Peptides against a protein of PDB entry 7AE7. Designs and how they scored, part 18

Target 1, 321 residues: chain A of PDB entry 7AE7
Amino acid sequence: KVYKDLREFLEVLEQEGQLIRVKEEVNPEPDIAAAGRAAANLGKNQPAVFFEKIKGYKYSVVTNVHGSWQNHALMLGLDKNTSTKDQFYELNRRWDKFPVPPNVVKREAAPCKENVIDKDINLFEILPLYRINEQDGGFYISKASVVTADPEYPDDFNKLNVGTYRIQVKDRDRVGIQALAMHDIAVQLEKAEAENKPLPIAITIGNNPLVTFMASTPVGYNQNEYEFVGALQDGVPMDIVKSDLYDHLYVPAGSEVVLEGHIIPRVRTVEGPFGEFPGSYSGARLQCEVKIDRITHRTNPIFENLYLGIPWTEIDYLMAL

## One batch from the design tools (peptide; made by RFdiffusion4, then SolubleMPNN)

Design b1_p9_8_s4 (from b1_p9_8, 3 letters changed)
Fold by OpenDDE base, seed 4:
Structure b1_p9_8_s4 (fold): chain B 321 residues (1-321), chain A 9 residues (1-9)
Amino acid sequence: as target 1 above (321 residues)
Amino acid sequence: APPPALPPP
């Protein structure tokens, strides 16, 4: 099975008994993080947790989407009981199909374009933001697929990067992003900052689970993650759409929320602390700042976010293969 | 300003 979006995957997770639906109103803190930790602590068959109602917010949250080997098997369109060995074999078999170019769909055919916000941007109206761990220095978007391009080669689709980076919400229309030197985004940002230019960015939330998987999987600088998604879909192209602000940025057509904006050149602001994947906090540091200039989103957008802490958590499953 | 803890009503 191939998934066009997060919603099709969540439907399968629910059908397969790999999703807990919480229908009662929850507090964003501590209930979401507590449920994420509890789901991770099951040790087997860890389900996604879908919160339909969050106090003070209009929209839903889903967490622990990749939080088990069963969910990972289902992501690959395999039986949920497929062994890790057979999942690895199938992943490798499909990996050899790279590249599988994506389909570029028209704007009117892309669910991520159903709604537009270009004025009075407030991230809190769209995303039910919460602290993932109690001691986090703020609200984090931990599972975004971040799209950037090489500013020297903006039309080179092979240099289009889709990565996962730590993102702290800083204001209604501002986020901090951790662009480490080991990531392709840092190379692209360095080129932009050398000329004191903004780096165009699209922060995409709630995607096809293989997009999220590939965004967390290191690939070569001249390899496009979307072409791997098509490979991992066993040769079925994924659907992408042009961003609204930038002709050279493409986003998943089915994304729940797309934050379009730019990394502000040569600006650094305090970000963190954040509870990292080893179960330790990273210290507060000066990090890049993104201005959000436009939001596109599906009607009733689902905020997919990741719980992380002491292993094993969802991030450990994302990085295990 | 620090981000609001909740969306304004």
Scores: peptide ipSAE 0.008, ipTM 0.554, DockQ to the pose 0.034
Fold by OpenDDE base, seed 3:
Parts: structure tokens; sequence; C-alpha cells
Structure b1_p9_8_s4 (fold): chain B 321 residues (1-321), chain A 9 residues (1-9)
């Protein structure tokens, strides 16, 4: 099985008994984080948790999508009871199919383009934001696939980067992003900042599970994560669409939410603290700031977020891959 | 890069 989007994967998780649907209205705090911890403590068969209704918000949240070996097997389109050994073998076999170039779909065919917000941007209206940990210095977007390009080679598709970074909500239209020197985004940002130029960015939320997986997986600077997604789909290309603001940025066609904007050059603001894996807090640091200039989203967008805490959590499964 | 390894159980 290949998934076009998060929704198709959530349907399979539910069919396989790997999704808990919470239909009752919950408080964003502490209920979402508490349920995420509870799911992480269920042993080997950790389900995803889907919250249909969050008090004070319009849309839904899902967590622990990658939170178990069963969910990981299903992500690969395998039987949920496939051994970790056999999952690893199949992953390696498919990895050798790289590169599998994505399909570029038309704007009108991309579900992520169903709705547009280009004025009076308010992240709190589109995302049911909550504190993941009690001591978090704010609201985090912890499972975004962040798309950036090399500003020197914007048309080189092999240098298009899709990565996962810690993102704190700073204002209605601003987020802090942790771009560490070891990440490809930091190389691209350095080039932009040398010229005192903004770095174009698309922060994508609620993707097909293999996009999220590849965004959390380090690859070479000249290797495109979407071409690995196609490989991991056993040679089936994934669907991407051009961003609205930038001709050189492509986003997953099925993303629930796309935040398009720019990293403000040579600006650093205080970000954190945040509860990191394996349950330690990283201190507050000066981090990059992104201005959100445009949002595109699916109708009734699902906010996919991860729980970070004591192992084994969803992040352990994503980082261990 | 080698394919991501599932964490050993």
Amino acid sequence: as target 1 above (321 residues)
Amino acid sequence: APPPALPPP
C-alpha cells in the first residue's frame, strides 16, 4: 500500500487497530500531552491518537502516528506484525531504488491548495496549538517537514532540502526555527544571510508518513528527500506541487497545512525552553525567526504533532530510523 | 547514507 496523504494513512491505522479516536472534546492542556504519554506507555502496540475536538479550536490533532513498530510496518505497506528485522530488510531493499523522481501535479489537483490565507494570518486559527510538555516555553510544531533550497542554485532540484526542525510559535504570523550548523538548512541560510536576503521557506504539516520519515532522515546535501520517498514507496513516485510564493520550492501535494514565508536574515530571537528527547530540556537560545506570509491548507486540516518525552516515544522511532 | 535503521527493540 502507498499513501497519498496523512488521511489515507490514518484510515489504515484505524482499520488495523493502531489509531485511537477521541470523539469527546478535550482540553488542549494537559489532555493532549497526557494522552500522548499514555499511548507511548501502552507497550509495543502504541497507537496513534486522533483528537476530533479540542476546546477553543476549530480543527483536530493527531499524535503518535509513527509511535510504534506496527505503525512503521503499516507506513511501509507491510503487515503490522512484520518483524523489525523484516521491516529493516524491506526498507534497505527499497532504499536501493533511489532516485525515484516525484510527480509535479497541477495546483488545482493538490489538496494542500484547497484553502488560502494571505492576510490577517493567525496560526492559532489554523493549528490547535498546545504545550507538549509542562515546562515548554511555548507552543511547538514538532513534526513539520520544512522545505528550503540553495539560494545559489535555486533550480537544482537535488539541493532542495526537506528537513524536520524544532519550531516554536512566536506570534500569529511568526515562528522560531532551530537551524543547527549540522543541518542542510543552515548551509542554505548562511548563503542567504551573507547577502542579507531572506531565505524562502515552506513549513509543511500533516504529510504522508514517508515524507515525515524522510524529513527526519539525514541524506546528502545533493540528494532530494522526495526521490527517497518514491524509493520507499517501492518505486511509486510521490506527488508534489509548486509553492504559491516561490517557483523553486515544492511541497507535498497532500499536506494538511503549508506555511509559506521566509527566514528573516540576520535576526535571532529567544526560543525555548523545550522538552527534548530523551526527556531533557534544552535551554533557551537565540534562534532564527520565520515570518509566515501565506498559508494554504486542506479543508478541516489535521494538525499532526509528536509527543516528546521519556523513551520510547514517537521521536525515538523517527530518530532511530 | 545507509538507510535508517529501526531502533533495535
Scores: peptide ipSAE 0.019, ipTM 0.674, DockQ to the pose 0.021; fails the geometry check
Fold by OpenDDE base, seed 2:
Structure b1_p9_8_s4 (fold): chain B 321 residues (1-321), chain A 9 residues (1-9)
Amino acid sequence: as target 1 above (321 residues)
Amino acid sequence: APPPALPPP
């Protein structure tokens, strides 16, 4: 089984008994984080939790999508009871298929383009934002696949980076991003900031589960994460689409939400604290700031978010593979 | 930062 988007994966998780659907209206705090922690602590089963109704918000949240070995097996299109050993064997077998280039689809064929917001941007209208951990200094987007390119080589598809970074919501149209020196985004940002130029960025939320997996997996600076997604799909290309603002940025065609914007050069603002793996808090630091300039989203977008906290959590599974 | 997923060993 190959998944085009998050929704196809959530359907399979539900069919396999690996998704809890919460139909009753919940409070964003503390209910989402509490249920996410509870699910992450259920031992072997650790289902995804889908919140259909969130008080004060229009759209849904899903958490713990990668939060179990069963979910990881299903992500690979394997039987949910596939052992960790056999999952690893299959991952390695498929890894050797790299590169599998993605399909570039037309804008009209991309579900992430169903709706556009290009004025009066308010992230709180699109994302049911909540504090993930009790002591978090704000609202975080913790499971985004962030797309950036090398500003010196914008047309080099092999340098297109898809990574996962800590993102704090700072305002209606502003987010803080933690670009650590060990991440490819930091190299790209350094080049942009040297020239005092904005770094183009697309923050994608609610993706094909293998995109999220690869965005959390370090690869070489000259290796494209989408080409690994195709490899992990056993040679089936994934679908990508050109971003609306940038000719050189491509996003997953099936993304629930795409935040297009730029990292503001040479600006740093206070970000944090945030509850990180393995249940420690990172202190407040000066971090980069992103201006959101355009949003595209699916109709009734699902906010996929990650709980970070005491092991064993979803992130522990993402890192264990 | 979310720690980078360790590459498969």
Scores: peptide ipSAE 0.019, ipTM 0.663, DockQ to the pose 0.039
Fold by OpenDDE base, seed 5:
Structure b1_p9_8_s4 (fold): chain B 321 residues (1-321), chain A 9 residues (1-9)
Amino acid sequence: as target 1 above (321 residues)
Amino acid sequence: APPPALPPP
């Protein structure tokens, strides 16, 4: 089984008994985080948790999508009871199919383009934002696949980076991003900042589960994560679409929400604290700031967000294979 | 800013 988007994966998770649907209205705090913790504590068969109704918000949240070995097997289109050994074997077998170039679809064929917001941008109107942990210094987007390119080689598709970074909401149209020196985005940002230029960025939320997986998996600077997604789809290309603002940025065609904007050059603002995956808080730090200039989204967008807490949580499964 | 806590080796 190959998934075009998050929705197809959530359908399979539900069919396989790996999704809990919360139909009653919940408070964004503390209920979402509490349910994420509860799901993480269910042992080996941790389900995704889908919140249909969130008080004060219009749209839904899903968490713990990758939060178990069963969910990981299903992501690979395997039987949910496939052993970790066999999952690893299959992952490696498919990895050798790299590169599998993506299909570039037309704008009108991309579900992520169903709706556009290009004025009066307010992230709180599109994303049901909440604190993931009680002591978080703000609202985090913790499971975004962030698309950036090399400013020196913008047309080199092999240098197009799709990564997962810690993102704190700072304002209606601003987010902080943790671009660490070890990440490919930091190389690209350094080049932009050397010229005092903005770095173009697309922050994509709610993707094909293999996109999220590859965005969390380190690859070479000259390797495109989308070409690995095609490999992990056993040679089936994934669908991408050109961003609205930038000719050189491509986003998953099926993304629930796409935040298009730029990293503001040479600006650093306070970000954090945040509850990290080891169950420790990182202190507040000066981090990069992104201005959001355009949003595209699916109708009734699902906010996919990661629960972070005491291991083993969803991030530990994403990092384990 | 305190250095990023590198995961202990």
Scores: peptide ipSAE 0.015, ipTM 0.608, DockQ to the pose 0.128

## One batch from the design tools (peptide; made by RFdiffusion4, then SolubleMPNN)

Design b1_p10_1_s1 (from b1_p10_1, 5 letters changed)
Fold by OpenDDE base, seed 3:
Structure b1_p10_1_s1 (fold): chain B 321 residues (1-321), chain A 10 residues (1-10)
Amino acid sequence: as target 1 above (321 residues)
Amino acid sequence: MLDELLAKSQ
């Protein structure tokens, strides 16, 4: 089975008994993190947790979407009881199908374009933000697929990067992003900053689960993550759409939320701390700052965020390859 | 807490 978006995957997780739906209103803190920890304690078959109602917010949250080998099997469109060995075998078999070019859909056909916010941007109105860990220095978007391009080769689709980066909310329309020198985004940012130019960016939230998986998987600088998504879909192309602000950036057509903007050149602000691992915090550092200039989103968008708790955490499953 | 949340999610 192939999934067009997060919603189709969540429906399958629910049908397979791999999603818990919380219908009662919860407090964003500490209830979301506490429920995630409790789900992790259910053993090896950790379900996703979907919160329909969050106090003080309009929209829903889902966490632990990739939080088990059963969820990973279902992501690949396999039986949930497929052995880890057989999942790896099938993953490797499909990997050899690269490249599978994506389909570019029209704006009017892309669910991520249903709603637009282009003025008075407030991230707190669109995302039910909460502290993932009690000691976090702020609210994090920890499971976004971030789209950037090479500013020297904007028309080279093979240099389009879709990556996962630590993102802290800094203001209503600003986020901090951790772009480490080893990441492809850092190479692209260096080129933009050399000319004192902004780097165009699209931060996409709530995607097809294979997009999220590939955004967390290192690939070559001249390899496009969307072409690997098509390979992992056993040769079925994924659907992408042009961003609203930039002709050279393409986002998943089914994204729940797309934050379009730019990395401000040569600006660094304090970001952190964040609990990347249980009991370990990366200290506060000077990191890049993104200005959000436009938001597009699906009606009643779902905020997908990472569950961080007792190992095996969701990040361990995303990085287990 | 989760058992109560799980019981309420049925």
Scores: peptide ipSAE 0.018, ipTM 0.645, DockQ to the pose 0.030
Fold by OpenDDE base, seed 1:
Structure b1_p10_1_s1 (fold): chain B 321 residues (1-321), chain A 10 residues (1-10)
Amino acid sequence: as target 1 above (321 residues)
Amino acid sequence: MLDELLAKSQ
């Protein structure tokens, strides 16, 4: 099976008994993190947790989407009981199908374009933000697929980068992003900053689970993650759409939320701390700052965020394949 | 609270 978006995957997770739906209103803190931890304590078959109602917010949260081998099997469209070994063999078999170019859909056909916010941007109105860990220095977007391009080669689709980065919410329309020197985004940012130009960026939230997987998987600088998604879909292209602000940036057509903006050149602000692992906090550092200039989102957008409970965490599963 | 939430989600 191939998934067009997060919603199709969540439907399968629910059908397979791999999703818990919390229908009662919860507090953002501590209830989301507490519920995630309890779901993780259910053992090897850790379900996703979907929070329908969050006090003070309009929209829903889902966590632990990639949080088990069963969820990984289902992501690959396999039986949920497929062994880790067989998942690995199937992943490798499909990997050899690279490249599978994506389909570029029209704006009108892209669910991520259902709603637009282009003024008075407030991330808190769109995302049910909460502290993932009690000691976090703020609210984090921890499972976004971040789209950037080479500013010297904006029309080279092979240099389009889709990566996962630590993102702290800094203001209503600003986020900090951790662009480490080993990341392709850092190379692209260096080029933009050399000219004192903004780097165009699209931060996409709530994607096809294979997009999230590939955004967390290192690939070559001249390899497009969307073409690997098509390979991992066993040769079925994924659907992408042009961003609203930038002709050279393409986002998943089915994204729940797309934050379009720019990295402010030569600006660094304090970001952190963040609890990347239980009991392990990365310290506060000076990081890049993104100005959000436009939001597009699906009606009733789902905020997908990372679960960072007791090992195995989602990050452990995302890195284990 | 959470155990009640988990129990109600079954």
Scores: peptide ipSAE 0.022, ipTM 0.693, DockQ to the pose 0.031
Fold by OpenDDE base, seed 5:
Structure b1_p10_1_s1 (fold): chain B 321 residues (1-321), chain A 10 residues (1-10)
Amino acid sequence: as target 1 above (321 residues)
Amino acid sequence: MLDELLAKSQ
């Protein structure tokens, strides 16, 4: 089984008993985090938790999508009871199929383009933002696949980077991003900042689960994560679409929300604290700031965000492979 | 359902 988007995966999770649907209206705090912790306490078969109604918001939230070995098996299109060993075997077998180039679809064929916001941008109208941890210094987008390119080689598709970074919402149209020196985005940002130029960015939310997985998996600077997604789909190309603002940025065609903008050159603002690991907060630091210039989104977009709070977290599963 | 989820987690 191959998934075109998050929705197809959530349908399979629900069919397989790996998704809990919360239909009643919940408070964004503390109910989302509490329900995530509750789901994590269900043992080995930790389900995703889908919140249909969030008080004060229009749209839904899903958490813990990658939060179990069963969900990882299903992500690979395997039986949910596939052993961890067999999952690793299959992952490695498929990895050797790299590269599998993505299909570039037309704008009209991309679900992420169903709606456009290009003025009066307000992230709070599109994303049901909440504090993941009680002591977080703000609202985080913790499971986004962030697309950037090399500003010196913008047309080199092999240098297109799709990564997962800690993103704090700073304002209606601003986010802080943690671009660590070890990340490919930091190399690209350094090149842009050397010339005092903005770095184009697309922050994609609610993706095909293999996109999220690969965005969380380190690859070489000259390797494209989308080509690994195709490999992990057993040779089936994933669908990507050109961003609206940038000819050289491509986003997953099925993304629930795409935040298009730029990293502001040579600007650093306070970001954090964030409870990245249970019982530990990464302190507040000066981090990069992104201006959001355009949003595209699916109708009734689903905000996929990480479950954090007690081990095993989604981060633990995403890093364990 | 939330209450049931919370109850099962205890």
Scores: peptide ipSAE 0.047, ipTM 0.759, DockQ to the pose 0.033
Fold by OpenDDE base, seed 2:
Structure b1_p10_1_s1 (fold): chain B 321 residues (1-321), chain A 10 residues (1-10)
Amino acid sequence: as target 1 above (321 residues)
Amino acid sequence: MLDELLAKSQ
């Protein structure tokens, strides 16, 4: 099985008994984080948790999508009871199919383009934002696939980077992003900042689960994560679409939400603290700031966010393969 | 369902 988007994967998770659907209205705090922790405590077969109704918000949240070996097996289109060993063998077998170039679809064929917001941007109207941990310094977007390019080689598709970064919401149209020196985004940002230029960025939320997996998996600077997604789909290309603001940035065609904007050059603002692991907070630090200039989104967008509860956390599964 | 989930986690 190959998934075009998050929704197709959530349907399979639900069919396989790997998704809990919460239909009653919940409070964004503490209920989302509490329910995530509760789901993690159900044992080794941790389900995703889908919240249909969140008090004060219009749209839904899903957490713990990658939160178990069963979910990882299903992500690979395998039987949910496939052993970790057999998942690893299959992943490695498929990895050797790299590169599998993506299909570039037309704008009108991309579900992520169903709705546009280009003025009066307010992230709180589109994303049901909540504190993941009680002591978090704010609201985090912790499971986005962030698209950037080399500003010196913007047309080099092999240098297009799709990565996962810690993102704090700073204002209605501003986010802080943790671009560490070891990340490809930091190399690209350094080039832009050397010239005092903005770095174009697309922050994509709610993707095909293999996009999210590859965005969390380190690859070479001259390797495109989308070409690995096609490999992990056993040679089936994924669908991408050109961003609205930038001709050189491509986003997953099926993304629930796409935040298009720019990293402001040579600006650093306080970001954090954030509880990356239970009982482990990274301190507040000066981080990059993104201005959001345009949003595209699917109708009734699903906010996929990372579950950060009791170990094994969702991040442990994303890093274990 | 939330209450049941929370109850099972205690």
Scores: peptide ipSAE 0.031, ipTM 0.726, DockQ to the pose 0.034

Design b1_p10_1_s2 (from b1_p10_1, 5 letters changed)
Fold by OpenDDE base, seed 1:
Structure b1_p10_1_s2 (fold): chain B 321 residues (1-321), chain A 10 residues (1-10)
Amino acid sequence: as target 1 above (321 residues)
Amino acid sequence: SLDELLKKAQ
């Protein structure tokens, strides 16, 4: 089984008993985090948790999508009871199929383009934001696949980077992003900042689960994560679409939300704290700032966000393979 | 429901 988007994966999770649907209206705090912790405590078969209604918001949240070995098996299109060993062997077998180039679809064929916001941008209207951890210094987008390119080689598709970074909401149209020196985005940002130019960025939320997986998996600077997604789909290309603002940035065609904008050159603002692990907060630091210039989204977009509860967390599963 | 989920986790 191959998934075009998050929705197809959530359908399979629900069919396989790996998704809990909360249909009643919940408070964004503390109910989302409480329910995530509760789901994590159900044992080894930790389900995703889908919140249909959130007080004060229009749209839904899903958490813990990658939060179990069963969910990982299903992500690979395997039986949910496939052993970790067999999942690993299958992952490695498929990895050797790299590269599998993506299909570039037309704008009209991309679900992420169903709706556009290009004025009066307010992230709080499109994302049901909440504090993931009680002591977080703000609202975080923790499971986004962030698309950037090499500003010196914008047409080199092999240098297109899709990565996962800590993102704090700073204002209605601004986010802080943690671009560590070890990340490909930091190399690209350094080149842009040397010229005092903005770095084009697309922050994509609610993707095909293999996109999220690959965005969390380090690859070479000259390797495209989308070509690994195709490999992990056992040779089936994924669908990408050109961003609206930038000809050189491609986003997953099925993304729930795409935040298009730019990293402001040579600006650093306070970001954090964030509870990356239970009882462990990364301190406040000066981080890069992104201006959001355009949003595209699916109708009734699902905000996929990371569950950070008792180990094993989604991060533990995403890094375990 | 949320309450049912919370109860099952106790």
Scores: peptide ipSAE 0.235, ipTM 0.864, DockQ to the pose 0.033
Fold by OpenDDE base, seed 3:
Structure b1_p10_1_s2 (fold): chain B 321 residues (1-321), chain A 10 residues (1-10)
Amino acid sequence: as target 1 above (321 residues)
Amino acid sequence: SLDELLKKAQ
């Protein structure tokens, strides 16, 4: 089975008994994190947790989407009881199908384009933001697939990067992003900053689960993550669409929310702390700042965010294969 | 309680 978007995957998780739906209104803190911990304690078959109603917000949150081997098997379109060995074998078999080029769809065919916000941008109106860990220095977007390109080769689709980076919300229309020197985004940013130019960026939230998986998986600088998604879909192309602001940036057609903007050149602001691991906080550091210039989103967008708790956590499953 | 919410959601 192939999933077009997060919603199709959540439907399968629910059908397979791998999704808990919380219908009662919850407090963003501490209820979301507490429910995630409770789900993680249900044994080896940790379900996703979907919160329909969050106090003070309009939209829903889902956590722990990749939080178990059963969810990982279902992501690959396998039986939920497929062994880790057989999942690994199938992943490797499909990996050899690279490259599988994506389908470029028209703007009118892309669900991520249903709604547009181009003025008075307020991230808090679109995303039910909460502290993931009690001691976090702010609200984090921890499971976004971030799209950037090489500013010297903007038309080279093989250099289009889709990566996962730590993102802290700084203001209504500002986020901090951790672009480490080892990341492809840092190479692209260095080129832009050398010319004192902004780096175009699209931060995509709530994607096809294989997009999220590939965005967390290191690939070569000249390899496109979308072409691996097609390979992992056993040769079925994924659907992408042009961003609204940039002709050279392509986003998943089914994204729940797309934050379009730019990394401000040669600006660094304080970011953190964030609890990346239980009991371990990365210190506050000077990090890049993104201006959000446009938002596109599906009607009633789902905020997918990472659950961080006692190992094995969702991040451990995303990095294990 | 969260436990009651989780039990009701199953």
Scores: peptide ipSAE 0.227, ipTM 0.866, DockQ to the pose 0.031
Fold by OpenDDE base, seed 2:
Structure b1_p10_1_s2 (fold): chain B 321 residues (1-321), chain A 10 residues (1-10)
Amino acid sequence: as target 1 above (321 residues)
Amino acid sequence: SLDELLKKAQ
């Protein structure tokens, strides 16, 4: 099985008994984090948790999408009971198919383009934001696939970077990003800041699970994560679409939400603390700041966010393969 | 339900 988007994957997770659907209205705090921790405690077959209704918000949240070996097997289109050994074997077999170039679809064919917000941007109207950990310094977008390009070689598709970064919401249209955590975006930002230019960015939320997986997997600076997604789909290309603001940035066609904007050059603001692991908080640091200039989103967008709590956390599974 | 999920985790 190959997935076009998060929704197709969530359907399979639900069919396979790997998704808990919470239909009653929940409080964003503490219920989302508490339910995630509860799901992690259900044993080895940790399900995703889908919250249909969140008090004070219009849209849904899903957590723990990658939170088990069963979910990873299903992500690869394998039987949910496929052993970790066999998953690793299949992953490596498919990896050798790189590169598998993506399909570029037209704007009108991309679900992520169903709705546009280009004025009066307010992230709180689109994303049901909550504290993941009790002591977090704010609301985090912790499972985004962030798209940037080399500002010196913007048309070089091989230098297009899709990475996962810690993102704190700073204002209605501002986010802090820990860009230095991933070397590729740091290189691109350094080039932009040398010229005192903004770095174009697209922060994509709620993707095909293999996009999220590859965005969390380090690859070479001259390797495109989308071409690995096609390889991991056993040679089936994924669908991408041009961003609205930038001709050189491409986003997953099926993204639930796309935040388009720019990293403000030579600006650093306080970000954190954030509980990356249970009982381990990274201190507050000066980090980059992104201005959000445009949002595109699917109708009734699903906010996919990382489950963080007791081991094994969702990040442990994302990093284990 | 959320309550059922929380109870199973206790």
Scores: peptide ipSAE 0.258, ipTM 0.873, DockQ to the pose 0.034
Fold by OpenDDE base, seed 4:
Structure b1_p10_1_s2 (fold): chain B 321 residues (1-321), chain A 10 residues (1-10)
Amino acid sequence: as target 1 above (321 residues)
Amino acid sequence: SLDELLKKAQ
């Protein structure tokens, strides 16, 4: 099975008993993190947790989407009881199908374009933001697939990067992003900053689970993550759409939320602390700042965010394969 | 429910 978007995957998770739906109104803190911990403690099954109603917010949150081997098997379109060995075998077999170029769909065919916000941007109106860890210095978007390009080669699709980075919300229309030197985004940012130019960026939230998986998987600088998604879909191309602001940036057609903007050149602001691992907080550091200039989103967007509360975390599963 | 989930994890 191939998934067009997060919603199709969540439907399968629910059908397979791998999704817990919380229908009552919850407090963003501490209930989301508490429920994530609870789900992680349910043993080997570790279902996703979907929160339909969050106090003070309009929209839903889902967490722990990649939080188990069963969820990982289902992501690959396999039986949920597929052994880890067979999952690895299938992953490796499909990996050899790279590259599988994506389909570029028309704007009107892309669910991520259903709604547009181009003025009075307020991230808190679109995303039910909460502290993931008790000691976090703010609200984090921890499971976004961030799209950037090489500013020297903007039309080179092979240099289009889709990565996962720590993103702290700074204001209604500002986020901090951790672009470490080892990340492809840092190379691209360095080129932009050398000329004191903004780096175009699209922060995509709530994607096809294979997009999220590939965004967390290191690939070569000249390899496109979307072409791996097609490979991991056993040769079925994924659907992408052109961003609204930038002709050279493509986003998953099915993204729940797309934050389009730019990294402000040569600006650094305090980011953190963040609990990347249980009991380990990255200290406050000066990090890049993104201006959000446009939001596109699906109607009733689902905020997918990472669960990090107790090992094994989603990141352990995302990085284990 | 959240309460049921929390209870199952205890």
Scores: peptide ipSAE 0.301, ipTM 0.889, DockQ to the pose 0.034

